# Peptides against a protein of PDB entry 3H8D, part 100

Target 1, 122 residues: chain A of PDB entry 3H8D
Amino acid sequence: DMKRQQRFFRIPFIRPADQYKDPQNKKKGWWYAHFDGPWIARQMELHPDKPPILLVAGKDDMEMCELNLEETGLTRKRGAEILPRQFEEIWERCGGIQYLQSAIESRQARPTYATAMLQNLL

## One batch from the design tools (peptide; made by RFdiffusion4, then SolubleMPNN)

Design b2_p18_2_s2
Fold by OpenDDE base, seed 5:
Structure b2_p18_2_s2 (fold): chain B 122 residues (1-122), chain C 122 residues (1-122), chain A 18 residues (1-18)
Amino acid sequence: as target 1 above (122 residues)
Amino acid sequence: as target 1 above (122 residues)
Amino acid sequence: SMPPPPEEAPPEPPPPPP
């Protein structure tokens, strides 16, 4: 239902290859998630050295967080929760609108708050 | 429609009587707003020396922000936007659940996202 | 000194790079 709480999170990640490097040599990426209630609706990964990864529920389920929101511990992780606009601004900048639109048009996207919002813009 | 963006804001205010006092003698209050799309749904005021003020759309319209969200400039005010939980935690603590419930029961509350959420809890 | 917060990994390991 559209009454589900929309929650957005961002956490840094370090590439596995940089995990054991000195702190100055660790390039941080950013992992972003949008939860439509308990389940992920969109995921986005910013990397320091490769294109952003955009993922949408239904299409990319196998590459997305399979944990429910409570299981992730994100709600308890200080500084992980972000404003909707902090997610959307990066999503827009990374081509997320077109990515989600294409997933809707191809009937690959599972209906979420995100799909419903995009359908109202078009 | 339930598809409206829910946005939450907090700004400090200084009491008129403290406006001209030295910075150390200025007791800050806090003004909180919940916007259900362009229009305010809930307002809350924390005062340093009096009970919190709780206001809900339909019941308290004359005491609430009459400006649409864009007119307020809140979206452009750095640090004004807050997470939903940052509003709700204070709302809960101030008795906002009971206040909104009573406004629904008395048929004074205008339907908003907030009224719809409370009706799902009950 | 509190240990630095553990390196924030995503809740799930990113899929192995292709």
Scores: peptide ipSAE 0.033, ipTM 0.577, DockQ to the pose 0.044
Fold by OpenDDE base, seed 4:
Structure b2_p18_2_s2 (fold): chain B 122 residues (1-122), chain C 122 residues (1-122), chain A 18 residues (1-18)
Amino acid sequence: as target 1 above (122 residues)
Amino acid sequence: as target 1 above (122 residues)
Amino acid sequence: SMPPPPEEAPPEPPPPPP
């Protein structure tokens, strides 16, 4: 388990709304993913005009990335890969610790690197 | 309320995974929206490899389109607008009636054209 | 049967193709 490579990605999205606006009027959301080996462990979405969406493997599988990491092509997208701390800093600020903790406590979270790390903090 | 224009949209999405694959290997999901006047009333996502996601205003506001219809630019995207029945047929097949009903019963649904129409069927 | 791997919900639907 701990031998799986932890990889983090961030890609901008433009709301369907701002797609046809001038570039200056396009608000960008941000999609974030944490892959624990080939599979997503956490997903997070920053929207300009709504609360962040937090998703954890096991609980939110129906709302998360279904593709394995290689299928995503994220590893081939220049500038998509981010540092672990660039994910964690946003995850922490958005309440991701409490969200993942609650998913562990309710037995909804699939065991991942993220669940293991949280359990080591607690 | 009943004077608000009901408008329906469908746009394809390509998973981040298939983004860099050859066009023939790109599985397309479909994003669907029902706008009750300026605001989204229902959202639905068809994925090739996971169950459909159903979202209703009030309950799922954090997961739904936050932009008003004009902000979305969907009205300016050729081929995005669909007929009401093109939305409802998929909504029905995906269990959207039961999903919306449960959201009404739990008092999570915001009153919309869709809630009113469902309540008239029950 | 293992649940199907959960598809990436796109972020908000990709802006309409140009």
Scores: peptide ipSAE 0.028, ipTM 0.385, DockQ to the pose 0.066; fails the geometry check
Fold by OpenDDE base, seed 2:
Structure b2_p18_2_s2 (fold): chain B 122 residues (1-122), chain C 122 residues (1-122), chain A 18 residues (1-18)
Amino acid sequence: as target 1 above (122 residues)
Amino acid sequence: as target 1 above (122 residues)
Amino acid sequence: SMPPPPEEAPPEPPPPPP
C-alpha cells in the first residue's frame, strides 16, 4: 500500500469587504491546507484582524475543504504548493499541536497522517 | 473599457461524511459559480439530501468564493468551465431569479452583471 | 456570527451552515 503523499498548500485571500479597496488598503489573509493523500487533514487561516483559525478533519469537517486535492486545482496553481515545514512552523506558532491533541482526546479527530504523527510525539 | 468577461464553472463535491464510503455510496453534490470579470457574482450548490443553496454577491459575501477567478485555478481545471446557459438553466430551476430580485429590493445585492441583466428583464 | 470562511479556501462549497 503506497503511503499517502503529504502535500501542503498556501494561498493569499482578501476579505470580501476589502475586494474593492485600493491595493494598499486590502488586508491580505492566508489560507493553508495539509492534504493526506486526496483528502484534507488540517486547514489553517491567518487573518490580519482576528485570531488564526485552526481546523482538523473529523472535528471541523463542516468548516474545511470538502473537495479532494485534484478537485481543488491547488496542484495546478503555480506557487500554491509549499514545503511541509512552511506549514508546520505556522501551525505550531498558532497552537495547532494543542488543538489537534484536544480533538484526539475528545474523540472528534478523524485518523490522518497528522493524528498519527502527534501520537508518535506524545 | 473592455466589458468584463462572464465565465461560468461547475465542479463536483463529495460531502465530508461520504469521503470514505464506497464510490456507489458517495452522494455527489455540485458547486456552480458565475464570475463577472475577476470576481464572483453568483454561487450555487446542489446537494443530494438538502435544498439547493443560492448565493449572490453583496448579500452572501461571507458564504461565497472570495478569491478572484485566477486565484481559484478554475480556468486551469479541465472540464470545470461551462456554458452560460448550463448555469442559468439550473439557477432558474432553483428559484435564482426570485432570490436575486429579493436581494436587489432589500438593497443587499452588490451591482454585478447578474443584477444588471435582471433589472433589464423587470 | 461565524467568522467568514477564509477567502482563499479553494472554490469549495461553503461549509453548510451548522
Scores: peptide ipSAE 0.036, ipTM 0.345, DockQ to the pose 0.039; fails the geometry check
Fold by OpenDDE base, seed 1:
Structure b2_p18_2_s2 (fold): chain B 122 residues (1-122), chain C 122 residues (1-122), chain A 18 residues (1-18)
Amino acid sequence: as target 1 above (122 residues)
Amino acid sequence: as target 1 above (122 residues)
Amino acid sequence: SMPPPPEEAPPEPPPPPP
């Protein structure tokens, strides 16, 4: 559905184990989300001490944001919203194209803007 | 062509008549552009003392940016790039939907992402 | 004509936790 607004967000997170440590001992990760209209299409997590986590709708729903975009409050969080390319650059670098492609081929991916765009690139 | 990257930009401009005035006497306008891949699809200018200028590819080519996106250097200007919604909100508020629709109906508009999106909304 | 470059870059606000 080409009518849905594509919105991208990035937020820092601190690991639970570092939450109560001094600021100097807190390693920040980064949480990324792509919303295809009200619902998440892709999620990504960058960690300082483990590989990136890549998640796609349909396949990884249990690990992804369950809230609709309005419920998240991300649109009201100053500096959370990022440009599409700021998401895509990291997504590509983390192997997101291959991850999403595999999810489509295995019929695990829910159809989203992201799946449609990938299918247009192939 | 759904494969082209949509990119949006905003830059301030000062009227030539105010260019040499003290900062307090400079009224800033705002220049907006939507690029559909390498070429401009829509342009908009907000002025402090006249109505907004709305421009669409095909119809208003003589008044629009003639450079491709790379030639403009806008992608290299920090803070020039804006979110799609930041463009669309102002575009809508300025009557851009009706302006583009009229350009389509009169066969003056060049087909772009913007024309395709509008045709999908109708 | 293209207007002059922006004088100031908008501030990058820090992102919020999920």
Scores: peptide ipSAE 0.019, ipTM 0.557, DockQ to the pose 0.091

Design b2_p18_2_s3
Fold by OpenDDE base, seed 1:
Structure b2_p18_2_s3 (fold): chain B 122 residues (1-122), chain C 122 residues (1-122), chain A 18 residues (1-18)
Amino acid sequence: as target 1 above (122 residues)
Amino acid sequence: as target 1 above (122 residues)
Amino acid sequence: SMPPPPEEPPPEPPPPAP
C-alpha cells in the first residue's frame, strides 16, 4: 500500500550497562525507526563503541520494535519525529541500501514501502 | 508518479505594509508549501488579520510559487522543511480538503500527489 | 470606491541564505 503514511523517528538511548553510571560516563546511542503505516519497516541503532545496527522487517523482526506505532508513544514524544531524509541519510551512510537489497534477494525481507522504493531505484 | 519525493515547507512572512514597522508592530504570517517532486502541489498562507489562503496546482498557478524546489532554496533554509503532518494538520483545519476536492470536481486542479491522495480517501 | 488594496503578492520564499 503506497497509501500508508511513512513516519520516521529518532530517540537517544543509553546502554543498559551505563544506565546507572554518572552522566559523564553515559555514552548515548541513537535509535532510529521507519514506520510504514502502523508497523516498523526499518530500524537502525547508532552506538558510540560498536558498528551501527541495521534491521529490516521480515528479516530482523525479533530484534525490531514489536509495538505498532501508536503503542510506542513515539508520535507523542516531542522531538522524536524526524524528516524522511534525516533517516535516509544515516541509513545510506550505514550501508542500509545494500543491507535491504540483500534481504530482498535472500527473500528475508517483508514487503514494505522501503522494499518498494529500493526496487524502484534498481 | 507516486515516486516523487513529497516535501513540505513553512516560512514566516511579514506583510509588506508591516515590513518597515517596529518589530512589535510586525504581524507575522506563515507561508506553507507542498512540493510534489520539483513542483509545488499546494500552497497555504496564514495571516493574522485575514482568512487563510489556500492554493492548489492547476487552479491557482498564478498565485503560487513559480520556481521549482531547487530554485527556491527552501531545501537549504534551516528550519524551513516540516513534516507532512505539520502541513496536513493546518491544511485540513483551513478547509483544504474541500478546497482541493472542489478544484478536482471543477477540473481546475492539475493532477498531483495531493489530488491522488484525496481521490484515495474518497 | 477605493480600489481594493493590491493583493499582496504571494509571499515568495525568502531567498536562500547565501
Scores: peptide ipSAE 0.013, ipTM 0.555, DockQ to the pose 0.034
Fold by OpenDDE base, seed 4:
Structure b2_p18_2_s3 (fold): chain B 122 residues (1-122), chain C 122 residues (1-122), chain A 18 residues (1-18)
Amino acid sequence: as target 1 above (122 residues)
Amino acid sequence: as target 1 above (122 residues)
Amino acid sequence: SMPPPPEEPPPEPPPPAP
């Protein structure tokens, strides 16, 4: 398990409604992903106009990226890959620790690198 | 309130990951919206590979279309507008009645045309 | 290809713009 490469990605998104608006009127969100090996472990979305969305594997599989890492093409998208801390900093600020903890406690979270690391902090 | 025009829309979506796949490998979902005047009252998403998503105003505002009807451009998209029954039939089959009822009972639902109609059926 | 639903952030990464 701990031999899986942890990889983190961030990409901007524009709401479909803003796609054809003037650049100044395009609200920019950010999509974040943590891949624990080939599979997503955590997902997070920053919106300009609504609260962050936090998603964890097992609990939120239906709302998360269902492609494996290679299928996403994220590894081939220049500037998409980010440092672990660039993900974790935003995750922490958005309450991701408590969210993941609650998912572990309720037995909804699938065991991942992220669950293991959280359990080591607690 | 009851003077607001009830308008219903359906548009297909392709998962981003399938956008550039061959047409045969593109899984097609459907996004549905009920607008009670300018604002969304209900949203529903049909996925080929996961359960339907049901969303109701007040409870799920953060997961729903946050644009007013005019801002969506749906009224200008040919073939997007559907008949009320074309929405309701799918809504009913997906458990939308129970979902909305539960949101009313828990006081999470914002009063809409849909809440009023449901309350008239109960 | 119809544009994605108006406001669901893609549950999956938007395709790289070509």
Scores: peptide ipSAE 0.032, ipTM 0.405, DockQ to the pose 0.110
Fold by OpenDDE base, seed 2:
Structure b2_p18_2_s3 (fold): chain B 122 residues (1-122), chain C 122 residues (1-122), chain A 18 residues (1-18)
Amino acid sequence: as target 1 above (122 residues)
Amino acid sequence: as target 1 above (122 residues)
Amino acid sequence: SMPPPPEEPPPEPPPPAP
Protein backbone atom coordinates (compact mmCIF):
# COMPACT_ATOMS: atom_id res chain seq x y z
CA ASP B 1 0.00 0.00 0.00
CA MET B 2 1.78 3.16 -1.19
CA LYS B 3 2.01 5.63 1.68
CA ARG B 4 -0.30 8.56 0.91
CA GLN B 5 1.62 11.59 -0.29
CA GLN B 6 1.58 14.52 2.15
CA ARG B 7 1.15 17.78 0.22
CA PHE B 8 0.82 21.32 1.54
CA PHE B 9 -0.59 24.43 -0.12
CA ARG B 10 -0.90 28.16 0.53
CA ILE B 11 -2.99 30.72 -1.35
CA PRO B 12 -3.74 34.39 -0.68
CA PHE B 13 -7.29 35.62 -0.17
CA ILE B 14 -8.79 39.10 0.12
CA ARG B 15 -11.63 39.78 2.55
CA PRO B 16 -14.99 40.40 0.86
CA ALA B 17 -15.13 43.88 2.43
CA ASP B 18 -11.70 44.74 0.94
CA GLN B 19 -12.49 43.56 -2.62
CA TYR B 20 -13.08 47.12 -3.91
CA LYS B 21 -10.33 48.90 -1.96
CA ASP B 22 -7.10 50.15 -3.47
CA PRO B 23 -4.45 47.38 -3.63
CA GLN B 24 -2.54 49.10 -0.81
CA ASN B 25 -5.56 48.93 1.51
CA LYS B 26 -6.46 45.31 0.69
CA LYS B 27 -5.31 43.39 3.73
CA LYS B 28 -4.42 39.93 2.45
CA GLY B 29 -5.21 36.79 4.37
CA TRP B 30 -3.65 33.37 3.76
CA TRP B 31 -5.38 30.03 3.29
CA TYR B 32 -3.35 26.89 4.08
CA ALA B 33 -4.14 23.23 3.48
CA HIS B 34 -2.55 19.89 4.31
CA PHE B 35 -3.67 16.99 2.11
CA ASP B 36 -3.12 13.41 3.29
CA GLY B 37 -3.31 11.74 -0.09
CA PRO B 38 -6.43 12.90 -1.95
CA TRP B 39 -8.23 14.35 1.11
CA ILE B 40 -7.67 17.34 3.37
CA ALA B 41 -6.30 16.59 6.85
CA ARG B 42 -5.82 20.16 8.16
CA GLN B 43 -6.86 23.64 7.10
CA MET B 44 -5.66 26.99 8.44
CA GLU B 45 -6.59 30.60 7.73
CA LEU B 46 -4.52 33.65 8.62
CA HIS B 47 -6.45 36.91 8.80
CA PRO B 48 -5.14 40.46 9.22
CA ASP B 49 -7.85 41.48 11.73
CA LYS B 50 -9.04 38.29 13.49
CA PRO B 51 -7.42 35.25 15.16
CA PRO B 52 -6.12 32.38 13.03
CA ILE B 53 -8.65 29.69 12.15
CA LEU B 54 -7.51 26.10 12.68
CA LEU B 55 -9.50 23.17 11.30
CA VAL B 56 -8.94 19.39 11.50
CA ALA B 57 -10.59 16.56 9.58
CA GLY B 58 -13.44 14.79 11.39
CA LYS B 59 -14.05 17.67 13.81
CA ASP B 60 -14.39 20.54 11.33
CA ASP B 61 -15.45 18.69 8.16
CA MET B 62 -18.30 21.15 7.46
CA GLU B 63 -15.81 24.05 7.55
CA MET B 64 -13.11 22.34 5.45
CA CYS B 65 -12.51 21.67 1.77
CA GLU B 66 -14.89 18.93 0.55
CA LEU B 67 -13.08 18.48 -2.77
CA ASN B 68 -10.32 15.97 -3.32
CA LEU B 69 -6.89 17.40 -4.10
CA GLU B 70 -7.21 16.86 -7.85
CA GLU B 71 -10.62 18.58 -7.89
CA THR B 72 -9.20 21.61 -6.02
CA GLY B 73 -6.60 22.22 -8.72
CA LEU B 74 -4.08 23.34 -6.05
CA THR B 75 -1.49 21.03 -7.61
CA ARG B 76 -1.93 22.99 -10.83
CA LYS B 77 -1.72 26.51 -9.37
CA ARG B 78 1.79 27.83 -9.78
CA GLY B 79 3.33 28.77 -6.43
CA ALA B 80 0.48 27.29 -4.34
CA GLU B 81 2.40 24.20 -3.21
CA ILE B 82 4.65 24.76 -0.19
CA LEU B 83 7.10 22.66 1.76
CA PRO B 84 5.80 20.68 4.77
CA ARG B 85 7.86 22.84 7.15
CA GLN B 86 6.32 26.05 5.75
CA PHE B 87 2.90 24.77 6.83
CA GLU B 88 4.02 23.24 10.15
CA GLU B 89 5.86 26.38 11.29
CA ILE B 90 2.68 28.47 10.99
CA TRP B 91 0.51 25.64 12.40
CA GLU B 92 2.71 25.41 15.51
CA ARG B 93 2.72 29.22 16.01
CA CYS B 94 -1.09 29.27 15.82
CA GLY B 95 -1.49 26.56 18.51
CA GLY B 96 -2.26 23.76 16.04
CA ILE B 97 -0.60 21.01 18.12
CA GLN B 98 -2.88 21.69 21.10
CA TYR B 99 -5.91 22.08 18.82
CA LEU B 100 -5.34 18.71 17.14
CA GLN B 101 -4.55 17.03 20.47
CA SER B 102 -7.85 18.24 21.92
CA ALA B 103 -9.71 16.95 18.84
CA ILE B 104 -8.09 13.50 19.29
CA GLU B 105 -8.87 13.39 23.02
CA SER B 106 -12.53 14.37 22.40
CA ARG B 107 -12.74 11.66 19.67
CA GLN B 108 -13.68 14.32 17.09
CA ALA B 109 -10.59 13.94 14.89
CA ARG B 110 -10.71 11.57 11.93
CA PRO B 111 -7.52 9.49 11.60
CA THR B 112 -5.04 11.21 9.26
CA TYR B 113 -1.29 11.48 8.82
CA ALA B 114 -1.47 14.52 11.14
CA THR B 115 -3.15 12.56 13.96
CA ALA B 116 -0.66 9.70 13.55
CA MET B 117 2.34 12.06 13.74
CA LEU B 118 1.00 13.73 16.87
CA GLN B 119 0.33 10.35 18.52
CA ASN B 120 3.96 9.41 17.83
CA LEU B 121 5.16 12.58 19.62
CA LEU B 122 3.01 12.19 22.75
CA ASP C 1 -16.64 51.14 -19.04
CA MET C 2 -16.78 47.55 -20.34
CA LYS C 3 -19.78 45.77 -18.84
CA ARG C 4 -18.52 43.14 -16.41
CA GLN C 5 -18.65 39.66 -17.91
CA GLN C 6 -21.18 37.34 -16.26
CA ARG C 7 -19.66 33.86 -15.90
CA PHE C 8 -21.12 30.75 -14.30
CA PHE C 9 -19.40 27.63 -13.00
CA ARG C 10 -20.29 24.20 -11.64
CA ILE C 11 -18.04 21.65 -9.96
CA PRO C 12 -18.77 18.35 -8.21
CA PHE C 13 -17.87 17.74 -4.58
CA ILE C 14 -17.99 14.66 -2.36
CA ARG C 15 -19.10 14.90 1.26
CA PRO C 16 -16.28 14.42 3.79
CA ALA C 17 -18.11 11.38 5.25
CA ASP C 18 -18.28 9.75 1.79
CA GLN C 19 -14.60 10.25 0.91
CA TYR C 20 -13.66 6.62 1.68
CA LYS C 21 -16.79 4.92 0.31
CA ASP C 22 -16.93 2.97 -2.92
CA PRO C 23 -17.51 5.25 -5.95
CA GLN C 24 -21.06 3.90 -6.23
CA ASN C 25 -21.86 4.95 -2.65
CA LYS C 26 -20.26 8.41 -2.91
CA LYS C 27 -23.22 10.75 -3.17
CA LYS C 28 -21.99 13.73 -5.18
CA GLY C 29 -22.96 17.27 -4.39
CA TRP C 30 -22.64 20.22 -6.76
CA TRP C 31 -21.09 23.62 -6.14
CA TYR C 32 -22.28 26.51 -8.34
CA ALA C 33 -20.99 30.06 -8.68
CA HIS C 34 -22.00 33.21 -10.51
CA PHE C 35 -19.21 35.74 -11.04
CA ASP C 36 -20.07 39.36 -11.85
CA GLY C 37 -16.76 40.33 -13.40
CA PRO C 38 -13.90 39.32 -11.08
CA TRP C 39 -16.04 38.81 -7.94
CA ILE C 40 -18.67 36.28 -6.89
CA ALA C 41 -22.29 37.48 -6.91
CA ARG C 42 -24.10 34.22 -6.02
CA GLN C 43 -23.12 30.79 -4.75
CA MET C 44 -25.22 27.63 -4.53
CA GLU C 45 -24.60 24.14 -3.17
CA LEU C 46 -26.66 21.06 -3.99
CA HIS C 47 -26.39 18.24 -1.48
CA PRO C 48 -27.76 14.68 -1.71
CA ASP C 49 -28.98 14.58 1.92
CA LYS C 50 -29.66 18.21 3.00
CA PRO C 51 -31.46 21.25 1.55
CA PRO C 52 -29.76 23.41 -1.09
CA ILE C 53 -27.57 26.21 0.23
CA LEU C 54 -28.11 29.63 -1.38
CA LEU C 55 -25.68 32.48 -0.82
CA VAL C 56 -25.64 36.09 -2.07
CA ALA C 57 -22.89 38.71 -1.99
CA GLY C 58 -23.09 41.22 0.87
CA LYS C 59 -25.34 39.00 3.01
CA ASP C 60 -23.32 35.79 2.98
CA ASP C 61 -19.81 37.12 2.26
CA MET C 62 -18.24 35.06 5.07
CA GLU C 63 -19.71 31.87 3.52
CA MET C 64 -18.80 32.76 -0.08
CA CYS C 65 -15.69 32.54 -2.23
CA GLU C 66 -13.22 35.24 -1.17
CA LEU C 67 -10.97 34.80 -4.22
CA ASN C 68 -11.38 36.68 -7.46
CA LEU C 69 -12.32 34.61 -10.52
CA GLU C 70 -8.74 34.43 -11.82
CA GLU C 71 -7.46 33.27 -8.42
CA THR C 72 -10.13 30.51 -8.27
CA GLY C 73 -8.89 29.02 -11.52
CA LEU C 74 -12.46 28.02 -12.46
CA THR C 75 -11.87 29.56 -15.92
CA ARG C 76 -9.01 27.10 -16.39
CA LYS C 77 -10.90 24.01 -15.15
CA ARG C 78 -12.14 22.04 -18.15
CA GLY C 79 -15.91 21.58 -18.01
CA ALA C 80 -16.40 23.86 -14.98
CA GLU C 81 -17.88 26.78 -16.94
CA ILE C 82 -21.61 26.49 -17.63
CA LEU C 83 -24.16 28.54 -19.52
CA PRO C 84 -26.06 31.26 -17.61
CA ARG C 85 -29.33 29.33 -18.02
CA GLN C 86 -27.79 26.18 -16.49
CA PHE C 87 -27.15 28.15 -13.31
CA GLU C 88 -30.43 30.12 -13.32
CA GLU C 89 -32.62 27.04 -13.81
CA ILE C 90 -31.23 25.44 -10.63
CA TRP C 91 -31.23 28.79 -8.76
CA GLU C 92 -34.93 29.29 -9.55
CA ARG C 93 -35.83 25.71 -8.50
CA CYS C 94 -34.03 26.20 -5.18
CA GLY C 95 -35.96 29.42 -4.35
CA GLY C 96 -33.08 31.75 -5.27
CA ILE C 97 -35.33 34.56 -6.53
CA GLN C 98 -37.10 34.85 -3.16
CA TYR C 99 -33.82 34.48 -1.28
CA LEU C 100 -32.15 37.33 -3.20
CA GLN C 101 -35.28 39.49 -2.96
CA SER C 102 -35.31 39.11 0.84
CA ALA C 103 -31.61 40.03 0.98
CA ILE C 104 -32.29 43.21 -1.05
CA GLU C 105 -35.29 44.18 1.11
CA SER C 106 -33.28 43.67 4.33
CA ARG C 107 -30.43 45.79 2.84
CA GLN C 108 -28.04 42.84 3.24
CA ALA C 109 -27.35 42.30 -0.48
CA ARG C 110 -24.36 44.02 -2.07
CA PRO C 111 -25.17 45.48 -5.51
CA THR C 112 -24.33 42.98 -8.27
CA TYR C 113 -25.58 42.05 -11.73
CA ALA C 114 -27.94 39.60 -9.96
CA THR C 115 -29.51 42.32 -7.79
CA ALA C 116 -29.87 44.64 -10.81
CA MET C 117 -31.60 41.92 -12.87
CA LEU C 118 -34.04 41.15 -10.07
CA GLN C 119 -34.82 44.85 -9.57
CA ASN C 120 -35.65 45.06 -13.29
CA LEU C 121 -38.15 42.18 -12.93
CA LEU C 122 -39.97 43.52 -9.89
CA SER A 1 -23.79 32.31 15.49
CA MET A 2 -20.70 30.38 14.45
CA PRO A 3 -19.23 32.09 11.44
CA PRO A 4 -20.09 29.93 8.47
CA PRO A 5 -17.25 27.64 7.56
CA PRO A 6 -14.88 29.38 5.23
CA GLU A 7 -16.02 28.40 1.81
CA GLU A 8 -13.95 25.71 0.26
CA PRO A 9 -11.24 27.58 -1.51
CA PRO A 10 -12.49 27.51 -5.02
CA PRO A 11 -10.84 24.60 -6.73
CA GLU A 12 -7.67 25.99 -8.15
CA PRO A 13 -7.73 25.94 -11.92
CA PRO A 14 -6.22 23.05 -13.73
CA PRO A 15 -3.16 24.39 -15.46
CA PRO A 16 -4.04 25.45 -18.95
CA ALA A 17 -3.62 22.42 -21.14
CA PRO A 18 -0.07 22.50 -22.40
Scores: peptide ipSAE 0.028, ipTM 0.347, DockQ to the pose 0.048; fails the geometry check
Fold by OpenDDE base, seed 3:
Structure b2_p18_2_s3 (fold): chain B 122 residues (1-122), chain C 122 residues (1-122), chain A 18 residues (1-18)
Amino acid sequence: as target 1 above (122 residues)
Amino acid sequence: as target 1 above (122 residues)
Amino acid sequence: SMPPPPEEPPPEPPPPAP
């Protein structure tokens, strides 16, 4: 059981509609990712004008980052990598525990570090 | 098997002999810790004028932090928490892999996340 | 009824700066 490295990232995004607006009119969202080894396990998006998006591997694969961690270049982006707690704090606030639990119970979530951790807390 | 949270910290220290010196004459060292759940698994000290100190749980318990993570207040110290790689990079440079390996082989190291990770790499 | 605009694909991580 290779204990895969857990790595967390956060990057700002600007909506396509705001891309060409003046900086003052650009509402920034935040894109979060949890990588369990080379592959994304959880993704989260904070928007300035709509509810958070929560995504978990197995259930939401079509809406999640398809690139492996190295392909994303996130490890090379200065300031993109964040502490586990910086991800988890927002994940918890957005209802991520309940979202992941429901995905596990419905058998939609693939096994990840995140699923294993949640199952150990219950 | 409760997957314990791995948390890493770094704080500057000043040698007792320099405590009362002018700021320009204070040589700063760096104290590093890896906590495997509530307890320290690895400790490292970088000094401005002597070799690094490497410490591993089980072998070096008497020289390591005896406080649990919550008791240290490190989680509440702004800028003390660091990324896993920020610890591991220095650990590797200081020969920490070999130090931990020798402690495992001599049966001096207690089982931790660090020992398990090393055993998975070999 | 106009179909709702396709939900913009989730922002792919912006390409690494060149």
Scores: peptide ipSAE 0.033, ipTM 0.569, DockQ to the pose 0.031

Design b2_p18_2_s4
Fold by OpenDDE base, seed 2:
Structure b2_p18_2_s4 (fold): chain B 122 residues (1-122), chain C 122 residues (1-122), chain A 18 residues (1-18)
Amino acid sequence: as target 1 above (122 residues)
Amino acid sequence: as target 1 above (122 residues)
Amino acid sequence: ALPPPPEEAPPEPPAPAA
């Protein structure tokens, strides 16, 4: 349903191992989320020293945000919300299209706005 | 139709009278646009020395952007696209809800995403 | 998994100049 609001968020995180280091030695990662209405559709994690993590609803539920959008507090966090393109640009660069496509083809992906958009493209 | 992408833009403008003044004397206004798919649904203009201008599709077509979204080049202008809330916050502060409501009640507003959202609120 | 604790808010995109 296209009625659901599509919202995208990005927040920095510090690795647990860097939590107590000097600020200059704290390598920031980035946590990205696409919410299709109240529930997460896609999640992505950029790390400074390992490959990006791509996650899609249905396939990766156990590794994804289990909170609904309101429970995350992301809508109330200044600077957390990003433009759709700011998510999609990174998603595409990280191979997100192929990742989601494979999840659809394997019947692991839960239907979301993201799956619908991809199916419109293919 | 909720299938249409809702996109919001903001660009600064300089008054014609200030065009050739020293930079310090150029008062910037702000032009805001809400596009419901390819066509403008709402337009707002903030001026440094006069009241905000509020415009809604159907009612104010002759005063609004006549170009489709692609023709505007706004999607290609870095920093022009803004979050929905960044538009709505200013729209609300300028009395946009009442303005659009009146346009709907007078049957002057063309049906858009904006009119549908307002009708869901009322 | 819960979202990681945010450290610092990401910078807001700058407003474009016309």
Scores: peptide ipSAE 0.023, ipTM 0.560, DockQ to the pose 0.076
Fold by OpenDDE base, seed 4:
Structure b2_p18_2_s4 (fold): chain B 122 residues (1-122), chain C 122 residues (1-122), chain A 18 residues (1-18)
Amino acid sequence: as target 1 above (122 residues)
Amino acid sequence: as target 1 above (122 residues)
Amino acid sequence: ALPPPPEEAPPEPPAPAA
């Protein structure tokens, strides 16, 4: 549904294993989310020491944020919301297009704004 | 076409009449633009001393930015790009919904992402 | 420019490193 607002968020995270390390030894990751209306459509995790994790709704629901957008509090977190391109640029670099495409082809992806956009590009 | 990226920009402007005034006497306005792909869909001008100016593609083409998005250089201007909601919130406050609706009803509005979204709301 | 995000935990903890 074209009515749903597409909202993108990014927050830094420190891995649980690094929580008790000195600040200099805390490797900062980045958590990214694309919300298609109230529900997450895509999630991405950037890590300093491992490949990025890409997740898409339907396929990866168990690994993705289960909270609706309002429940996340992200809309109230100053500086958390980012431009669409700030998400997409990283998504593209991480191979997100291919990942989502494969999820669509395998019929694992739940239809979202992201799937619709990709289908329009192909 | 759902393929087109929706991009929003905001830049401050000083009115031509105020250009030669002392900085303290320069009333800063704000220029807002919504680009539906390469072309402007909506434009808004906030002024400190007069009502906001709302402009929509088709109806107000002569008063709107004629440059395509790339020609504007807005994508290269640091801090010019804003979140969709940063545009929409001001647009709504300024009566933009009603303005666009009236332009649609009068058949003056060129079909854009903005017109499509409004038609979905209505 | 958007302000930098605050340093915080994600809404849900990242999956444990496999």
Scores: peptide ipSAE 0.031, ipTM 0.602, DockQ to the pose 0.058
Fold by OpenDDE base, seed 5:
Structure b2_p18_2_s4 (fold): chain B 122 residues (1-122), chain C 122 residues (1-122), chain A 18 residues (1-18)
Amino acid sequence: as target 1 above (122 residues)
Amino acid sequence: as target 1 above (122 residues)
Amino acid sequence: ALPPPPEEAPPEPPAPAA
């Protein structure tokens, strides 16, 4: 839907345990977000030392960004915005399709662009 | 549709008349493309000295890129790929919505992601 | 465990520190 801009963001995060280490010893994780208009639709966290975390709106709201896109400041953060494919490639690799599908089937997923697109794929 | 990746590209072009001028005297135009999967859906050309050119698949096929996305090498060209919004913002400013709408209404536009999205907007 | 605040804290609400 042209009415809702799909926007994707990625920012690095440092593990709490590495926060005060020398830069060379900081293992970076990556936080990913898909915003369907003002609201987050999917979130993904890549960790250097644990499995990726996949989150979908409706199911995982408590674990996801509650701020609307403007409130996040992500649109104003240089280098934070990424191409859709840059999100989707990682999402797919991490099992995001199955994760979202399961959330849809269980009626846990809130309708988003992501859910709609997946429904078109299946 | 998740089955077709929407990808957007921008590359500079130099006017033929400026091709051999010093870099400071080269006025850059911008060539934009929207690929709906392997095939171009929209093309846009920004010129420094003439109105923008807007082109839509089906209507303007003869004036548009005939190569599929892979054949273009755009995916392999550093800095060529752009965010959807970076295309859409310019497209909108240049009257692309009206142009595509007119092409749809006249049955000249080939069905693409762009046509589908516009239909959802209207 | 709070994901570490990304150095660029995702606008994630700070997960409450466990």
Scores: peptide ipSAE 0.035, ipTM 0.611, DockQ to the pose 0.029; fails the geometry check
Fold by OpenDDE base, seed 1:
Structure b2_p18_2_s4 (fold): chain B 122 residues (1-122), chain C 122 residues (1-122), chain A 18 residues (1-18)
Amino acid sequence: as target 1 above (122 residues)
Amino acid sequence: as target 1 above (122 residues)
Amino acid sequence: ALPPPPEEAPPEPPAPAA
């Protein structure tokens, strides 16, 4: 519950097709994660050439990070950790509130800090 | 309540006596703040030559930041905002848990996010 | 009260490459 540490991360990724191109021809995407304690609660991917991907625990588990937070090594990657607001601002802009709300209403979302916070806002 | 945004800040300060000394002779202190919504909930000062100063809302209001968060300009100071854990780690190391607990028990602490979290841990 | 203005803001860590 409210004792679990909330941690947020962002890392850039290069598309597979751009991996061996010159740096100027590599378009970066951004991978975002919200961890509610050891497990991912929300994931988001920003792509240079397709719509944002939003993922929530319970509903999208197969498409989300399966590693616990410690296994990811994200806590050891300098500059990977971001402020909550840095995640939420992008999440909101990408329609994350509605996405999570729909997942709650359909009973697909696993209860997380994110679901609890949304329920407190509604 | 749990809807208020929790934000944490750290800024360096130079001792008044060192203000006009050469950079190598200036020892930096660190000023830390936890804001529970618009108002400060906890403050901490790390000094190079004296014990840490811990301050909690209600008890230490006269020694704490009197400005609301927006008035401080801290949100506009690049690099001033820090992660919750970056504050909490120092707070814990400096005896902040016991300090806040004592302030709660003596009924000196104003209810904040910090007091609520501590009560959930105990 | 707020301390005097910081002389230097702490550096922002660069974003890691994936």
Scores: peptide ipSAE 0.012, ipTM 0.573, DockQ to the pose 0.088

